# Peptides against a protein of PDB entry 4X86: the designs that were tried, part 54

Target 1, 56 residues: chain A of PDB entry 4X86
Amino acid sequence: EGPQLLLSEAVSRAAKAAGARPLTSPESLSRDLEAPEVQESYRQQLRSDIQKRLQE

## One batch from the design tools (peptide; made by RFdiffusion4, then SolubleMPNN)

Design b2_p22_8_s3 (from b2_p22_8 with E12R K15A Q16E I20V D22E)
Fold by OpenDDE base, seed 2:
Structure b2_p22_8_s3 (fold): chain B 56 residues (1-56), chain A 22 residues (1-22)
Amino acid sequence: as target 1 above (56 residues)
Amino acid sequence: ELDPVAVAIVERLVAEGRMVLE
C-alpha cells in the first residue's frame, strides 16, 4: 500500500482490532479516508508525532 | 501497535453511527 492509503489502512486495522464494522457504505468510508487533504493532514501529524517520540 | 489517531477515528465513527462494535 502506498502513502496515500496510510490512514485508511490504520483505521482498518484499528476497526478490526476493536471488532468494529461499518454501518454505512464501506467504499464511501474508504473514499473519505483516502481524500488527499485528509491524507496530507494525517501525514503531517504522523511526521510530527514521530519527531516528538524521538525527542522523548 | 494501533495508531492512536486511527483509534480515535474509529471511536468517532462508532459515536456517529457509521460503525458498530460487534
Scores: peptide ipSAE 0.548, ipTM 0.917, DockQ to the pose 0.655
Fold by OpenDDE base, seed 5:
Formats: structure tokens, C-alpha cells, sequence
Structure b2_p22_8_s3 (fold): chain B 56 residues (1-56), chain A 22 residues (1-22)
């Protein structure tokens, strides 16, 4: 589950940058991030971003 | 460089009361 790890890390970085801390359980957040539509959209964005960078 | 999807997720989590800004 590579995309899940990458997304969780990205969310952690964004939260830290914003000064946001979690109020709910880690399990709740994990379930949210594991949603199929979220995972797929993130995968597509990541692939697109990489391709754009490689073509520059 | 922050991931825009991750930023949007944090915004949603704050809006839902699952995260709080300090």
C-alpha cells in the first residue's frame, strides 16, 4: 500500500505546516484516507505530477 | 512543497472537527 503511506505523510506535513493537530482517533483518519475515491484521485494526481515534471 | 490534496484533506478535517488549529 504505497499510496496510503505517501498520502499519510503528505497529510502529516500539511497539518504540521498549518499548525493543525488531530482530535479524533488515528483509526478514523486512516479509514478516511483509505477511501477508494481518495486513494485513486491521489494516485492519478501523483502520476500526472511526475509525468509533467519528467517532460519539462 | 505541500501536496494540494493533502492540504484540502486537512481543511476538511478541521471543518469536520477532526483536527484543530493551534
Amino acid sequence: as target 1 above (56 residues)
Amino acid sequence: ELDPVAVAIVERLVAEGRMVLE
Scores: peptide ipSAE 0.553, ipTM 0.916, DockQ to the pose 0.645
Fold by OpenDDE base, seed 4:
Parts: structure tokens; sequence; C-alpha cells
Structure b2_p22_8_s3 (fold): chain B 56 residues (1-56), chain A 22 residues (1-22)
């Protein structure tokens, strides 16, 4: 998948690993996690975190 | 490995009642 699904995919993996399921509308949750501004913020955070690790 | 930010989000969603642990 593309960068637009990074956060939703990461959250989905974490939820499945923890045995967590949505109580609210799964579509509403997906929309929240797939919002472009949210995805971009997450991408930037991920990039920053990687860069920080490379500087260690 | 799991993304720690994603894990924190799941924790928040559970705390907010948007997700439940089974």
Amino acid sequence: as target 1 above (56 residues)
Amino acid sequence: ELDPVAVAIVERLVAEGRMVLE
C-alpha cells in the first residue's frame, strides 16, 4: 500500500496483535486514520524518528 | 515489530471506548 495507508495499516496491525476490535463504526475509524492530514503527520513523524535513530 | 505510535493509538482508542480488547 501507499503512504496514504501507513497509519491505518500500523494501527490495524497493532489492534490485531492486541486482540482489539472497533466498537464504533469501522468506517468512521478508517476515515479518521486515513485522513490525508493525519497520514502526512504520521509520515513526517516516522521519517523524523528514523532520522533520529540514524543520528544515534 | 509493531509501531509504538500505533500501539499508543490503540491504547487511546480503547481508553476512549472506540475499541475493546478481546
Scores: peptide ipSAE 0.549, ipTM 0.917, DockQ to the pose 0.684
Fold by OpenDDE base, seed 3:
Order: structure tokens, then C-alpha cells, then sequence
Structure b2_p22_8_s3 (fold): chain B 56 residues (1-56), chain A 22 residues (1-22)
């Protein structure tokens, strides 16, 4: 699974936990989450987090 | 455990009026 799907899933989980629901179009949210800088930073974080966990 | 990036995104979306807390 790629960063796009993982981020979307993570946002969904966080929103559900907070009891938050969307007020705007799904398209606008998708554009926001699909921003290259956002996805790249998320990929890097995932990689780092996984490596940290493996070393624990 | 919640993803901190995802949490930050939800916070921003609420602040921007794109999400609402129920």
C-alpha cells in the first residue's frame, strides 16, 4: 500500500476518533492529501517510524 | 495509536472549516 492510501486511512482513523466529519467536497480534501510535498514527507516519516520500531 | 500527521491534518481541516467536530 502506497503513502496515498495510508495517509487517507490514517486521516480517516483520526477523524473518526475525534468525531470529526467533512463539511467540504471530497475532491478538495483529495487534492490536499495528494500534494507532492505532503505525500513525500509522509513517506519519509513512515520509513523512519518503521525503522525505529524495528530497532526497538 | 493515532498517526500524528493525520491528527495534525484533522486539526487543520477543522480550523479551516473543512471538518466539524460532533
Amino acid sequence: as target 1 above (56 residues)
Amino acid sequence: ELDPVAVAIVERLVAEGRMVLE
Scores: peptide ipSAE 0.552, ipTM 0.916, DockQ to the pose 0.651

Design b2_p22_8_s4 (from b2_p22_8 with K15A Q16E I20V D22E)
Fold by OpenDDE base, seed 2:
Structure b2_p22_8_s4 (fold): chain B 56 residues (1-56), chain A 22 residues (1-22)
Amino acid sequence: as target 1 above (56 residues)
Amino acid sequence: ELDPVAVAIVEELVAEGRMVLE
């Protein structure tokens, strides 16, 4: 599992847990979730969240 | 456990009509 798939995978897991599925253009949705700028922001947030939890 | 950020995104996608709850 590479860093490029982290957000899309997390969303996929959340959607499946909630019983949600793509309604329109699953491919475009995946593309949006896998956009480099989106993934980078997510990576930074994830890192920050982990650091905060470790310091609690 | 679920990622809160991912959960929030799913909620928004459902609200926008890009995803649907079954």
Scores: peptide ipSAE 0.591, ipTM 0.920, DockQ to the pose 0.668
Fold by OpenDDE base, seed 5:
Structure b2_p22_8_s4 (fold): chain B 56 residues (1-56), chain A 22 residues (1-22)
Amino acid sequence: as target 1 above (56 residues)
Amino acid sequence: ELDPVAVAIVEELVAEGRMVLE
């Protein structure tokens, strides 16, 4: 499996597992999920969550 | 293991009509 740090990749995996597909433009959806500000926020949240778990 | 944040995003995208469950 390995670490999936990119939100777009994580969402892609989750969508596949759930049997979900884009109704609107898949390109626009990918663009939204790959936006730098979105990715940075996701990275920060992931880092924070991991740190919390390591401290438990 | 699925990323819980990603799962939540998929749920929201379905709720908003940007994705559909098959």
Scores: peptide ipSAE 0.587, ipTM 0.919, DockQ to the pose 0.855
Fold by OpenDDE base, seed 4:
Structure b2_p22_8_s4 (fold): chain B 56 residues (1-56), chain A 22 residues (1-22)
Amino acid sequence: as target 1 above (56 residues)
Amino acid sequence: ELDPVAVAIVEELVAEGRMVLE
């Protein structure tokens, strides 16, 4: 499996692994997870986390 | 392997009632 940089995909994989499914509007949830500002924040956090791991 | 950030988000979504565990 290649690196998944998209938050929505990462959350989808985690949810499926845990047996979790959307209870409210799945469309609203998808929209929230795919929002540009959310994705950018996730990208920045991912980059920061990688850098932290390299410093360990 | 699973993204720990994504796992934490799923946990929060369940806590908020936006997701349910089966």
Scores: peptide ipSAE 0.590, ipTM 0.920, DockQ to the pose 0.806
Fold by OpenDDE base, seed 3:
Structure b2_p22_8_s4 (fold): chain B 56 residues (1-56), chain A 22 residues (1-22)
Amino acid sequence: as target 1 above (56 residues)
Amino acid sequence: ELDPVAVAIVEELVAEGRMVLE
């Protein structure tokens, strides 16, 4: 459990745990997951979710 | 522990045919 909270890393971990692998282009998939707008949205959601959990 | 958002994304990627379960 690394300290990195990047979406691509999180998806990679989940995929490995499930035994899932890319069917198309792994590079294209990584590019999509690492897009700035996607990562920023993920960061904001993660922050919000953590705050909600801490306040529950 | 797995990230629930990441898990949901893996599900969607499999559903879309961009990933496959082995």
Scores: peptide ipSAE 0.590, ipTM 0.919, DockQ to the pose 0.809

## One batch from the design tools (peptide; made by RFdiffusion4, then SolubleMPNN)

Design b2_p23_1_s1 (from b2_p23_1, 8 letters changed)
Fold by OpenDDE base, seed 4:
Structure b2_p23_1_s1 (fold): chain B 56 residues (1-56), chain A 23 residues (1-23)
Amino acid sequence: as target 1 above (56 residues)
Amino acid sequence: MEISESRALEVLKELLERGLLEL
């Protein structure tokens, strides 16, 4: 998988759950998700989530 | 590892704040 695929899947699932939609085309959104700052943010969130889960 | 939908909502929040998505 990898962070990028996980992020895209997370976005898709979250969007469906919340009824959210892209402000631009889905293709543009996918491209935006490749932005370094977005990927870094998700990486940190994923790391934090894993750490919290390990503490349980 | 996959994340829960609850956690995915936090990602969604970030995207909303960035103006990539709207509700």
Scores: peptide ipSAE 0.060, ipTM 0.568, DockQ to the pose 0.508
Fold by OpenDDE base, seed 5:
Structure b2_p23_1_s1 (fold): chain B 56 residues (1-56), chain A 23 residues (1-23)
Amino acid sequence: as target 1 above (56 residues)
Amino acid sequence: MEISESRALEVLKELLERGLLEL
């Protein structure tokens, strides 16, 4: 699965852990998650984590 | 590749700030 699916999964697990729920339909939330700034933020975080792990 | 739950919570924080989710 691609980065978008990874983000979706991360959001799902985090939401369940925190008891959070979407304010709109799942479909609308999915569209919101496709926003470039949201995807870029996640990509940067993931890249940073991977780089740190490679240095361990 | 999979991220930790802690990192996922950081993503969640951003989504909450954007008003996409509620607690």
Scores: peptide ipSAE 0.058, ipTM 0.563, DockQ to the pose 0.544
Fold by OpenDDE base, seed 1:
Structure b2_p23_1_s1 (fold): chain B 56 residues (1-56), chain A 23 residues (1-23)
Amino acid sequence: as target 1 above (56 residues)
Amino acid sequence: MEISESRALEVLKELLERGLLEL
């Protein structure tokens, strides 16, 4: 597993929950999700969320 | 690894802001 797989799962679940859809094809979305800045942002958010949960 | 629905919604927000998704 890695950030790409985790993010893909998150995107899928979020889209279903909110009825959202990619602005482009799923393939294009996947490419966009591989962008370093997107991956890093997700990593930081995930880390932050974990820290917050540990403090609850 | 599975994330919570709440976290998934936060990711959604980020993706919307980045113009990768639409509602």
Scores: peptide ipSAE 0.106, ipTM 0.652, DockQ to the pose 0.500; fails the geometry check
Fold by OpenDDE base, seed 2:
Parts: sequence; C-alpha cells; structure tokens
Structure b2_p23_1_s1 (fold): chain B 56 residues (1-56), chain A 23 residues (1-23)
Amino acid sequence: as target 1 above (56 residues)
Amino acid sequence: MEISESRALEVLKELLERGLLEL
C-alpha cells in the first residue's frame, strides 16, 4: 500500500481535502506540529488505523 | 499504507479543534 504518511503529509492532505488553510503562517503551523501532544495524538491514531486496516 | 480522504478529514478535525486551521 506504500509508505506511511508523516504527520506533515497528513496535514497537507487534510487541508487540501477540505479546502482549509492555516490560521497562522505555514512556518508556524509546521512548528506547532512538532508539539509533543500533537505528535503523540497522531501516533496513537495512526496505530489504531493500522490495526483496523489489518483486521479488514 | 496511505491514509484515506476520510482519515485525512479526521486529522483536519483535530487541527481545527486546536485552532491551527480554519475552513
């Protein structure tokens, strides 16, 4: 199925899909995505998604 | 594995809740 998407790629895809844009500069958004709580949340979600996919 | 558009929207929801993005 290909490589796992990084958080930054997921954000880009999500934004494009919904036509959303950053409330801050792209640089600020990138910095915000480095926040531990944000990355941890994504990690947990990704793991859950992978497990669900494997069970399909 | 590539996230689906639906999953991408869930990520977007999270970012919106955090006030990082706007529609």
Scores: peptide ipSAE 0.060, ipTM 0.569, DockQ to the pose 0.603

Design b2_p23_1_s2 (from b2_p23_1, 12 letters changed)
Fold by OpenDDE base, seed 3:
Structure b2_p23_1_s2 (fold): chain B 56 residues (1-56), chain A 23 residues (1-23)
Amino acid sequence: as target 1 above (56 residues)
Amino acid sequence: MEISRSIAERILKEYLERGLLEL
C-alpha cells in the first residue's frame, strides 16, 4: 500500500478484481508495467495524488 | 491502498480502451 506498491502489482489486483484479462499474456503485461520509467511515473503520480488529497 | 487502486483502475481503463486488456 502507498508509494511502495508497484504498478504491476496494483494493476494486477485491479484487473483481477474487474475480471479483466490481457489479450497477450499476464507475463507480457507484467513486463511492460515493470519497466523502470513506467514504475517511476506511477510513483510520482501516486505521491502527487496523495498530496492533493491531503490538501483538499 | 485506496489511492493505489484508484490509479491502477485508471490505468486499467486506458489499457481496456487501447485493446490491451479485455473484460
Scores: peptide ipSAE 0.223, ipTM 0.763, DockQ to the pose 0.741
Fold by OpenDDE base, seed 4:
Structure b2_p23_1_s2 (fold): chain B 56 residues (1-56), chain A 23 residues (1-23)
Amino acid sequence: as target 1 above (56 residues)
Amino acid sequence: MEISRSIAERILKEYLERGLLEL
């Protein structure tokens, strides 16, 4: 995993682990999460969080 | 990875609050 993991994949895995399911469809949710701007925001957050961990 | 899961869980929380997901 790491910065290479897509947000859609991360959310899908987390949802399964938590027992959560889309009220619409998994495809609809994935489509929303795969939007370029959403993925970019995720990448930035991920990088930032990693940096925070390294600085602890 | 724990970090990616942590971020994903925050997203899940938001979607639950918006009624887009259910437990």
Scores: peptide ipSAE 0.228, ipTM 0.765, DockQ to the pose 0.746; fails the geometry check
Fold by OpenDDE base, seed 5:
Structure b2_p23_1_s2 (fold): chain B 56 residues (1-56), chain A 23 residues (1-23)
Amino acid sequence: as target 1 above (56 residues)
Amino acid sequence: MEISRSIAERILKEYLERGLLEL
């Protein structure tokens, strides 16, 4: 039900585009971003933002 | 997706502020 996008992938792409790099390691960053609660928060934000745009 | 990129960029800015990332 609904889109299942991975925050870790989105951040990876954004980081590359911005030239940003983790102070520890890419793997550590990915691990943090792949936490279930973080991913769920991202999904909710994504859903909310889509709904807001549909109301415009 | 533009929206996913926008959210990801906000996350990046937060991580930069928290000193977890650098440019």
Scores: peptide ipSAE 0.225, ipTM 0.763, DockQ to the pose 0.639
Fold by OpenDDE base, seed 1:
Structure b2_p23_1_s2 (fold): chain B 56 residues (1-56), chain A 23 residues (1-23)
Amino acid sequence: as target 1 above (56 residues)
Amino acid sequence: MEISRSIAERILKEYLERGLLEL
C-alpha cells in the first residue's frame, strides 16, 4: 500500500471502514477517482503529507 | 497506509458533503 496505493482503492477502503456507500454507483465513483488529474493530486498530497510527518 | 488513509478520509468527507456518498 502506501505511495503505491491508488486513490480509488484508498477511498474505497476508507468508505468501507466508515460504512459509507456511493449514491451513484461504485463504478462511477471509481471512474471519477481514477481520473489522472485526481490521482496526481492525491500523489502530491501524499508526498507532501509524508514530508510533513517526517519533519515532525 | 496511515497517510494514504488520512487523505482518503478527507476526500471521503468531501464526497459526503457533496452528496456523492452516504453513511
Scores: peptide ipSAE 0.225, ipTM 0.764, DockQ to the pose 0.748

Design b2_p23_1_s3 (from b2_p23_1, 12 letters changed)
Fold by OpenDDE base, seed 2:
Structure b2_p23_1_s3 (fold): chain B 56 residues (1-56), chain A 23 residues (1-23)
Amino acid sequence: as target 1 above (56 residues)
Amino acid sequence: MEISESYARRILKQLEAEGRLER
């Protein structure tokens, strides 16, 4: 129903595509992005972004 | 995937602004 791709995975893919790397480690950044509240914010924002684009 | 990618890029920009990323 909601996004199946975790925020941490989405950011990881985007970072690789952009040639960007975390200053600490990919694992450390992923851990931060896998916090439940962060994932929930991602879900909500993704839904909002979809709705906005559908209105265009 | 397009929408998730766009949001992810937005997050990347924020992380870069915070000084957590390098390129």
Scores: peptide ipSAE 0.523, ipTM 0.871, DockQ to the pose 0.670
Fold by OpenDDE base, seed 3:
Structure b2_p23_1_s3 (fold): chain B 56 residues (1-56), chain A 23 residues (1-23)
Amino acid sequence: as target 1 above (56 residues)
Amino acid sequence: MEISESYARRILKQLEAEGRLER
């Protein structure tokens, strides 16, 4: 139940696919994205996105 | 597109707009 990927991992994969890189470091960005409140927001919004798509 | 991937791409674009990323 819930998202299969942490936000930090999902963004990391997306960044690699897009050829984008953090100006500071991957580690610093990951730390920001791994904050509990950020992950919780991700979970909630992801669920919302799923619901919206199901309604289309 | 997988939902997690879709959301991550939106976040990625926001980070780029904020000037935290380059390519």
Scores: peptide ipSAE 0.525, ipTM 0.872, DockQ to the pose 0.651
Fold by OpenDDE base, seed 5:
Structure b2_p23_1_s3 (fold): chain B 56 residues (1-56), chain A 23 residues (1-23)
Amino acid sequence: as target 1 above (56 residues)
Amino acid sequence: MEISESYARRILKQLEAEGRLER
């Protein structure tokens, strides 16, 4: 129903592609990005972005 | 995947601006 990929995983992939690394640790950043409210914001904004593209 | 990647890149830029990431 919703997005399969967690924000933490999406950002991890993007970081690797960009050659960026967290100043602390990948694990600590992932924990922050896996917070329920952060994941919910990701889900809602992703849905919005999809809807916008479907209407273009 | 394309949409999630685009959003993730936006978040990545914000994290860099916050000083949480470096290249």
Scores: peptide ipSAE 0.522, ipTM 0.872, DockQ to the pose 0.680
Fold by OpenDDE base, seed 4:
Structure b2_p23_1_s3 (fold): chain B 56 residues (1-56), chain A 23 residues (1-23)
Amino acid sequence: as target 1 above (56 residues)
Amino acid sequence: MEISESYARRILKQLEAEGRLER
């Protein structure tokens, strides 16, 4: 149970698709997004998003 | 749209609003 894709990787893919890049560095942004509390929020909100889709 | 992609795009917009990204 839980997301297979880390938030840092998901955001990296989304940024590339949108043609956006961090002003500092991809590594710096990834470090911020890999913080345990950020990943936990991702897990909880992803679960909520799944429920939203199931309720459509 | 894939679920993780949907959430990631919301985060991306927040990062853009913070001025952490360029395009």
Scores: peptide ipSAE 0.524, ipTM 0.872, DockQ to the pose 0.678

Design b2_p23_1_s4 (from b2_p23_1, 12 letters changed)
Fold by OpenDDE base, seed 4:
Structure b2_p23_1_s4 (fold): chain B 56 residues (1-56), chain A 23 residues (1-23)
Amino acid sequence: as target 1 above (56 residues)
Amino acid sequence: MEISESYARQVLEEYEAAGLLER
């Protein structure tokens, strides 16, 4: 939970909850989302959003 | 966490819009 949570893990959970599946495979989707630049962008956005909410 | 779930859903919406998801 928090900035340390992998985007791939978050999306995997959301997909399962929504009953959605990638056309390729869950593994392929996870691989795409595990790209360093993608994970870093997610971490930064998540942290920023948390900070905003804490200030509200 | 709610925030991470929100971002995850946004990602899924983009994939769905691109026709890369199925239900």
Scores: peptide ipSAE 0.401, ipTM 0.841, DockQ to the pose 0.754
Fold by OpenDDE base, seed 5:
Structure b2_p23_1_s4 (fold): chain B 56 residues (1-56), chain A 23 residues (1-23)
Amino acid sequence: as target 1 above (56 residues)
Amino acid sequence: MEISESYARQVLEEYEAAGLLER
């Protein structure tokens, strides 16, 4: 689990754990989170956060 | 997993704040 994990998958897991569901549909939420720009931002930020924590 | 999971929860919280989630 890390930068290789899709944001949509991570959020799906979190939603399931929290018992939360989108008002529209899981598919609609996944589509939003699978946008290339969103996924790339997630990857970069996640990697950066990991690196920061390793340095602390 | 911990960092990715916490990040995912942040995304969900944003959707919840926008009134786009239900339980």
Scores: peptide ipSAE 0.395, ipTM 0.838, DockQ to the pose 0.763
Fold by OpenDDE base, seed 3:
Structure b2_p23_1_s4 (fold): chain B 56 residues (1-56), chain A 23 residues (1-23)
Amino acid sequence: as target 1 above (56 residues)
Amino acid sequence: MEISESYARQVLEEYEAAGLLER
């Protein structure tokens, strides 16, 4: 998925795939990544990265 | 999904570098 995918969801999937987990808790990590400013930053960076890759 | 997965891995690497992850 594109910029619509939540960062928290993407990271959760990646963590599970890598067999990694936060020292605190998955819930705490999700709370951090679900912050509106974090999600917006992710959307912007992801969009920018997609554009860069398309230009290469 | 490929790009979002790549970005997610980068985020995880930052957490790992900060000592906030375990395997």
Scores: peptide ipSAE 0.393, ipTM 0.837, DockQ to the pose 0.729
Fold by OpenDDE base, seed 1:
Structure b2_p23_1_s4 (fold): chain B 56 residues (1-56), chain A 23 residues (1-23)
Amino acid sequence: as target 1 above (56 residues)
Amino acid sequence: MEISESYARQVLEEYEAAGLLER
């Protein structure tokens, strides 16, 4: 949960909830979203957003 | 969970716009 949750896992959950699936494959999507730079950007964004919400 | 879900939905919207998703 939170910043420690993989973006690939978060997107997988959201896709299932929305009834959507990748045109290519779940594995291909996961490979894209598991790229270190993508995951790090996601972590930073979540951390920043959490901090902002704590200050509201 | 709420925040991660929000970002995940944004990612999905981008993939959908690119024609990379199907329902």
Scores: peptide ipSAE 0.399, ipTM 0.840, DockQ to the pose 0.793

Design b2_p23_2_s1 (from b2_p23_2, 13 letters changed)
Fold by OpenDDE base, seed 1:
Structure b2_p23_2_s1 (fold): chain B 56 residues (1-56), chain A 23 residues (1-23)
Amino acid sequence: as target 1 above (56 residues)
Amino acid sequence: METTEKIALEIVKAYEEAGLLER
């Protein structure tokens, strides 16, 4: 896992683990989460959070 | 909990609150 894991995949896994399902469709949710700007924001957040954890 | 999993779970919670996901 890590930055190589797409946000859409990460959320799909988390939703499944939590027993949550889309009210619209899995495809609609994936389309929203696969937007380039969303994926980049996720990568940056992930990087930032990892750095913070390493400094604790 | 891994950072990726943590972020993903927070997003799931936000989508549930927005009425986009349900359990």
Scores: peptide ipSAE 0.385, ipTM 0.845, DockQ to the pose 0.710
Fold by OpenDDE base, seed 5:
Structure b2_p23_2_s1 (fold): chain B 56 residues (1-56), chain A 23 residues (1-23)
Amino acid sequence: as target 1 above (56 residues)
Amino acid sequence: METTEKIALEIVKAYEEAGLLER
């Protein structure tokens, strides 16, 4: 796991672990999370959070 | 808890609050 992990995959794992299910379909959720701009935002947030942790 | 898992769970929470996910 790391910056290379797709957001869609990360959320799929998290949802499963939390016992959460899409009201529509897993495919619909994945499609939304696979949008390039969403993936980029995730990457930026991940990098930012890692940096913050390293500085603590 | 890894950062990737933390972020993913926050997104799951947001989707639940938006009525897109349920338990």
Scores: peptide ipSAE 0.385, ipTM 0.844, DockQ to the pose 0.708
Fold by OpenDDE base, seed 4:
Structure b2_p23_2_s1 (fold): chain B 56 residues (1-56), chain A 23 residues (1-23)
Amino acid sequence: as target 1 above (56 residues)
Amino acid sequence: METTEKIALEIVKAYEEAGLLER
């Protein structure tokens, strides 16, 4: 997984694990999370966090 | 816990607080 996992997919899995569901629709939630700028921010944060962990 | 899972869970919490997700 890691940086290869889309944020939308990661959140979908997490929501399911937490027993949470969208109030609107899964498609609406996915649309928000699939925005390029959101996905890029996620990728950068994930990469940064992994790098920090490797340095610990 | 993997970083991917941590980030995803934080997003879920934020959406719940914003009233976009429910349990």
Scores: peptide ipSAE 0.392, ipTM 0.846, DockQ to the pose 0.732
Fold by OpenDDE base, seed 3:
Structure b2_p23_2_s1 (fold): chain B 56 residues (1-56), chain A 23 residues (1-23)
Amino acid sequence: as target 1 above (56 residues)
Amino acid sequence: METTEKIALEIVKAYEEAGLLER
């Protein structure tokens, strides 16, 4: 896994692992997480966090 | 914990707190 993993996929996996389900619908959640600006923010955060870890 | 997984879990937590996800 890495920067290439979509946020929507990452959250889907995490939600399933945590036993969490959307109160509305999986589709609604996916729409939110698949928004370009959200994905970009995720990419930036992921990259930043990885860099921080590498520097520790 | 892998960074991607960590970030995703934090988001799941936030959604749960916002009442958008439930266990």
Scores: peptide ipSAE 0.387, ipTM 0.845, DockQ to the pose 0.729

Design b2_p23_2_s2 (from b2_p23_2, 12 letters changed)
Fold by OpenDDE base, seed 5:
Structure b2_p23_2_s2 (fold): chain B 56 residues (1-56), chain A 23 residues (1-23)
Amino acid sequence: as target 1 above (56 residues)
Amino acid sequence: MDTTREYAERIVKELLAEGRLER
Protein backbone atom coordinates (compact mmCIF):
# COMPACT_ATOMS: atom_id res chain seq x y z
CA GLU B 1 0.00 0.00 0.00
CA GLY B 2 2.61 2.53 1.09
CA PRO B 3 6.39 2.68 1.39
CA GLN B 4 7.80 -0.15 3.46
CA LEU B 5 11.06 1.55 4.42
CA LEU B 6 11.18 4.48 6.80
CA LEU B 7 12.77 7.60 5.36
CA SER B 8 15.49 7.36 8.01
CA GLU B 9 16.47 3.89 6.82
CA ALA B 10 16.30 4.84 3.13
CA VAL B 11 18.51 7.89 3.73
CA SER B 12 20.95 5.86 5.82
CA ARG B 13 21.42 3.41 2.94
CA ALA B 14 21.69 6.16 0.32
CA ALA B 15 24.20 8.15 2.38
CA LYS B 16 26.38 5.09 2.90
CA ALA B 17 26.27 4.29 -0.82
CA ALA B 18 27.31 7.88 -1.60
CA GLY B 19 30.15 7.80 0.93
CA ALA B 20 28.46 10.47 3.02
CA ARG B 21 28.26 10.61 6.82
CA PRO B 22 26.56 12.87 9.36
CA LEU B 23 28.57 15.58 11.09
CA THR B 24 26.88 14.69 14.37
CA SER B 25 25.73 11.09 14.68
CA PRO B 26 23.67 8.64 12.63
CA GLU B 27 21.24 8.38 15.55
CA SER B 28 20.54 12.12 15.78
CA LEU B 29 19.94 12.39 12.04
CA SER B 30 17.67 9.33 12.08
CA ARG B 31 15.67 10.81 14.95
CA ASP B 32 15.01 13.95 12.91
CA LEU B 33 14.01 11.94 9.83
CA GLU B 34 11.68 9.75 11.90
CA ALA B 35 9.48 12.70 12.88
CA PRO B 36 5.86 11.86 11.92
CA GLU B 37 5.43 14.91 9.68
CA VAL B 38 8.67 14.15 7.81
CA GLN B 39 7.72 10.50 7.30
CA GLU B 40 4.24 11.52 6.13
CA SER B 41 5.69 13.98 3.62
CA TYR B 42 7.92 11.19 2.31
CA ARG B 43 4.95 8.82 2.04
CA GLN B 44 2.82 11.31 0.12
CA GLN B 45 5.54 12.42 -2.27
CA LEU B 46 6.52 8.82 -3.00
CA ARG B 47 2.91 7.84 -3.61
CA SER B 48 2.41 10.81 -5.91
CA ASP B 49 5.53 9.97 -7.90
CA ILE B 50 4.46 6.35 -8.32
CA GLN B 51 0.98 7.39 -9.47
CA LYS B 52 2.46 9.75 -12.06
CA ARG B 53 4.69 7.02 -13.47
CA LEU B 54 1.81 4.54 -13.67
CA GLN B 55 -0.14 7.05 -15.75
CA GLU B 56 2.66 7.67 -18.25
CA MET A 1 11.14 2.17 -10.93
CA ASP A 2 12.95 2.64 -7.62
CA THR A 3 11.26 5.69 -6.16
CA THR A 4 12.41 5.03 -2.59
CA ARG A 5 16.08 5.08 -3.57
CA GLU A 6 15.60 8.11 -5.83
CA TYR A 7 13.84 10.06 -3.09
CA ALA A 8 16.47 9.13 -0.52
CA GLU A 9 19.25 10.22 -2.89
CA ARG A 10 17.54 13.60 -3.29
CA ILE A 11 17.38 13.98 0.49
CA VAL A 12 21.07 13.06 0.78
CA LYS A 13 21.95 15.81 -1.72
CA GLU A 14 19.89 18.31 0.27
CA LEU A 15 21.51 17.26 3.54
CA LEU A 16 24.95 17.63 1.94
CA ALA A 17 24.02 21.12 0.77
CA GLU A 18 22.79 22.00 4.26
CA GLY A 19 25.99 20.72 5.83
CA ARG A 20 24.32 17.96 7.84
CA LEU A 21 26.16 15.33 5.81
CA GLU A 22 29.70 15.35 4.45
CA ARG A 23 31.82 13.13 2.23
Scores: peptide ipSAE 0.642, ipTM 0.906, DockQ to the pose 0.672
Fold by OpenDDE base, seed 3:
Structure b2_p23_2_s2 (fold): chain B 56 residues (1-56), chain A 23 residues (1-23)
Amino acid sequence: as target 1 above (56 residues)
Amino acid sequence: MDTTREYAERIVKELLAEGRLER
């Protein structure tokens, strides 16, 4: 998928696939990743990365 | 192009390095 997927969800899926678990709880990590500024940064970086790849 | 998954995997690695995640 693209920027439509939330960072928290993307990381959750990737962590599970990698066998990685939070030291505290999934909820605490999700709350951090769901912060608006973090999500926006993710969206911007992802979009930028895609654009850069398309230009190469 | 699976940039979302690649980005998330990078974040997971960073979180592992920071000690927020463990395997």
Scores: peptide ipSAE 0.640, ipTM 0.905, DockQ to the pose 0.692
Fold by OpenDDE base, seed 4:
Structure b2_p23_2_s2 (fold): chain B 56 residues (1-56), chain A 23 residues (1-23)
Amino acid sequence: as target 1 above (56 residues)
Amino acid sequence: MDTTREYAERIVKELLAEGRLER
């Protein structure tokens, strides 16, 4: 249960697909997105979104 | 049910708005 892909990896893929890049470095952005509280927020919101979809 | 990608795309838009990302 829960997301298999880390937020940092998901955002990296989405940014690349959108033609977007960090002003500083990919490593700096990834470090920020890998913070435990950020990953936990991602997990909670994704779980909630999935539940909402299943209830449609 | 492509929630991971949709969530990530939302974050990308927020990061663009903040100036953390550029195109």
Scores: peptide ipSAE 0.643, ipTM 0.906, DockQ to the pose 0.665
Fold by OpenDDE base, seed 2:
Structure b2_p23_2_s2 (fold): chain B 56 residues (1-56), chain A 23 residues (1-23)
Amino acid sequence: as target 1 above (56 residues)
Amino acid sequence: MDTTREYAERIVKELLAEGRLER
């Protein structure tokens, strides 16, 4: 997908795939990753990374 | 190219290093 996928969801999927789990709870981690500034940073960095790859 | 997955995997590694995730 892309910037449409929330960081919290992307990380949850990646963590599960890697066999990793939060020390607290999935909900607690998701809340932290759903912070507006965190989500925005994710969107910006993802966009930037895609642009860089397209330029190569 | 799956930048979303790659980014998420990077975050997972960082969270593991920080001790917020465990395997």
Scores: peptide ipSAE 0.640, ipTM 0.905, DockQ to the pose 0.683

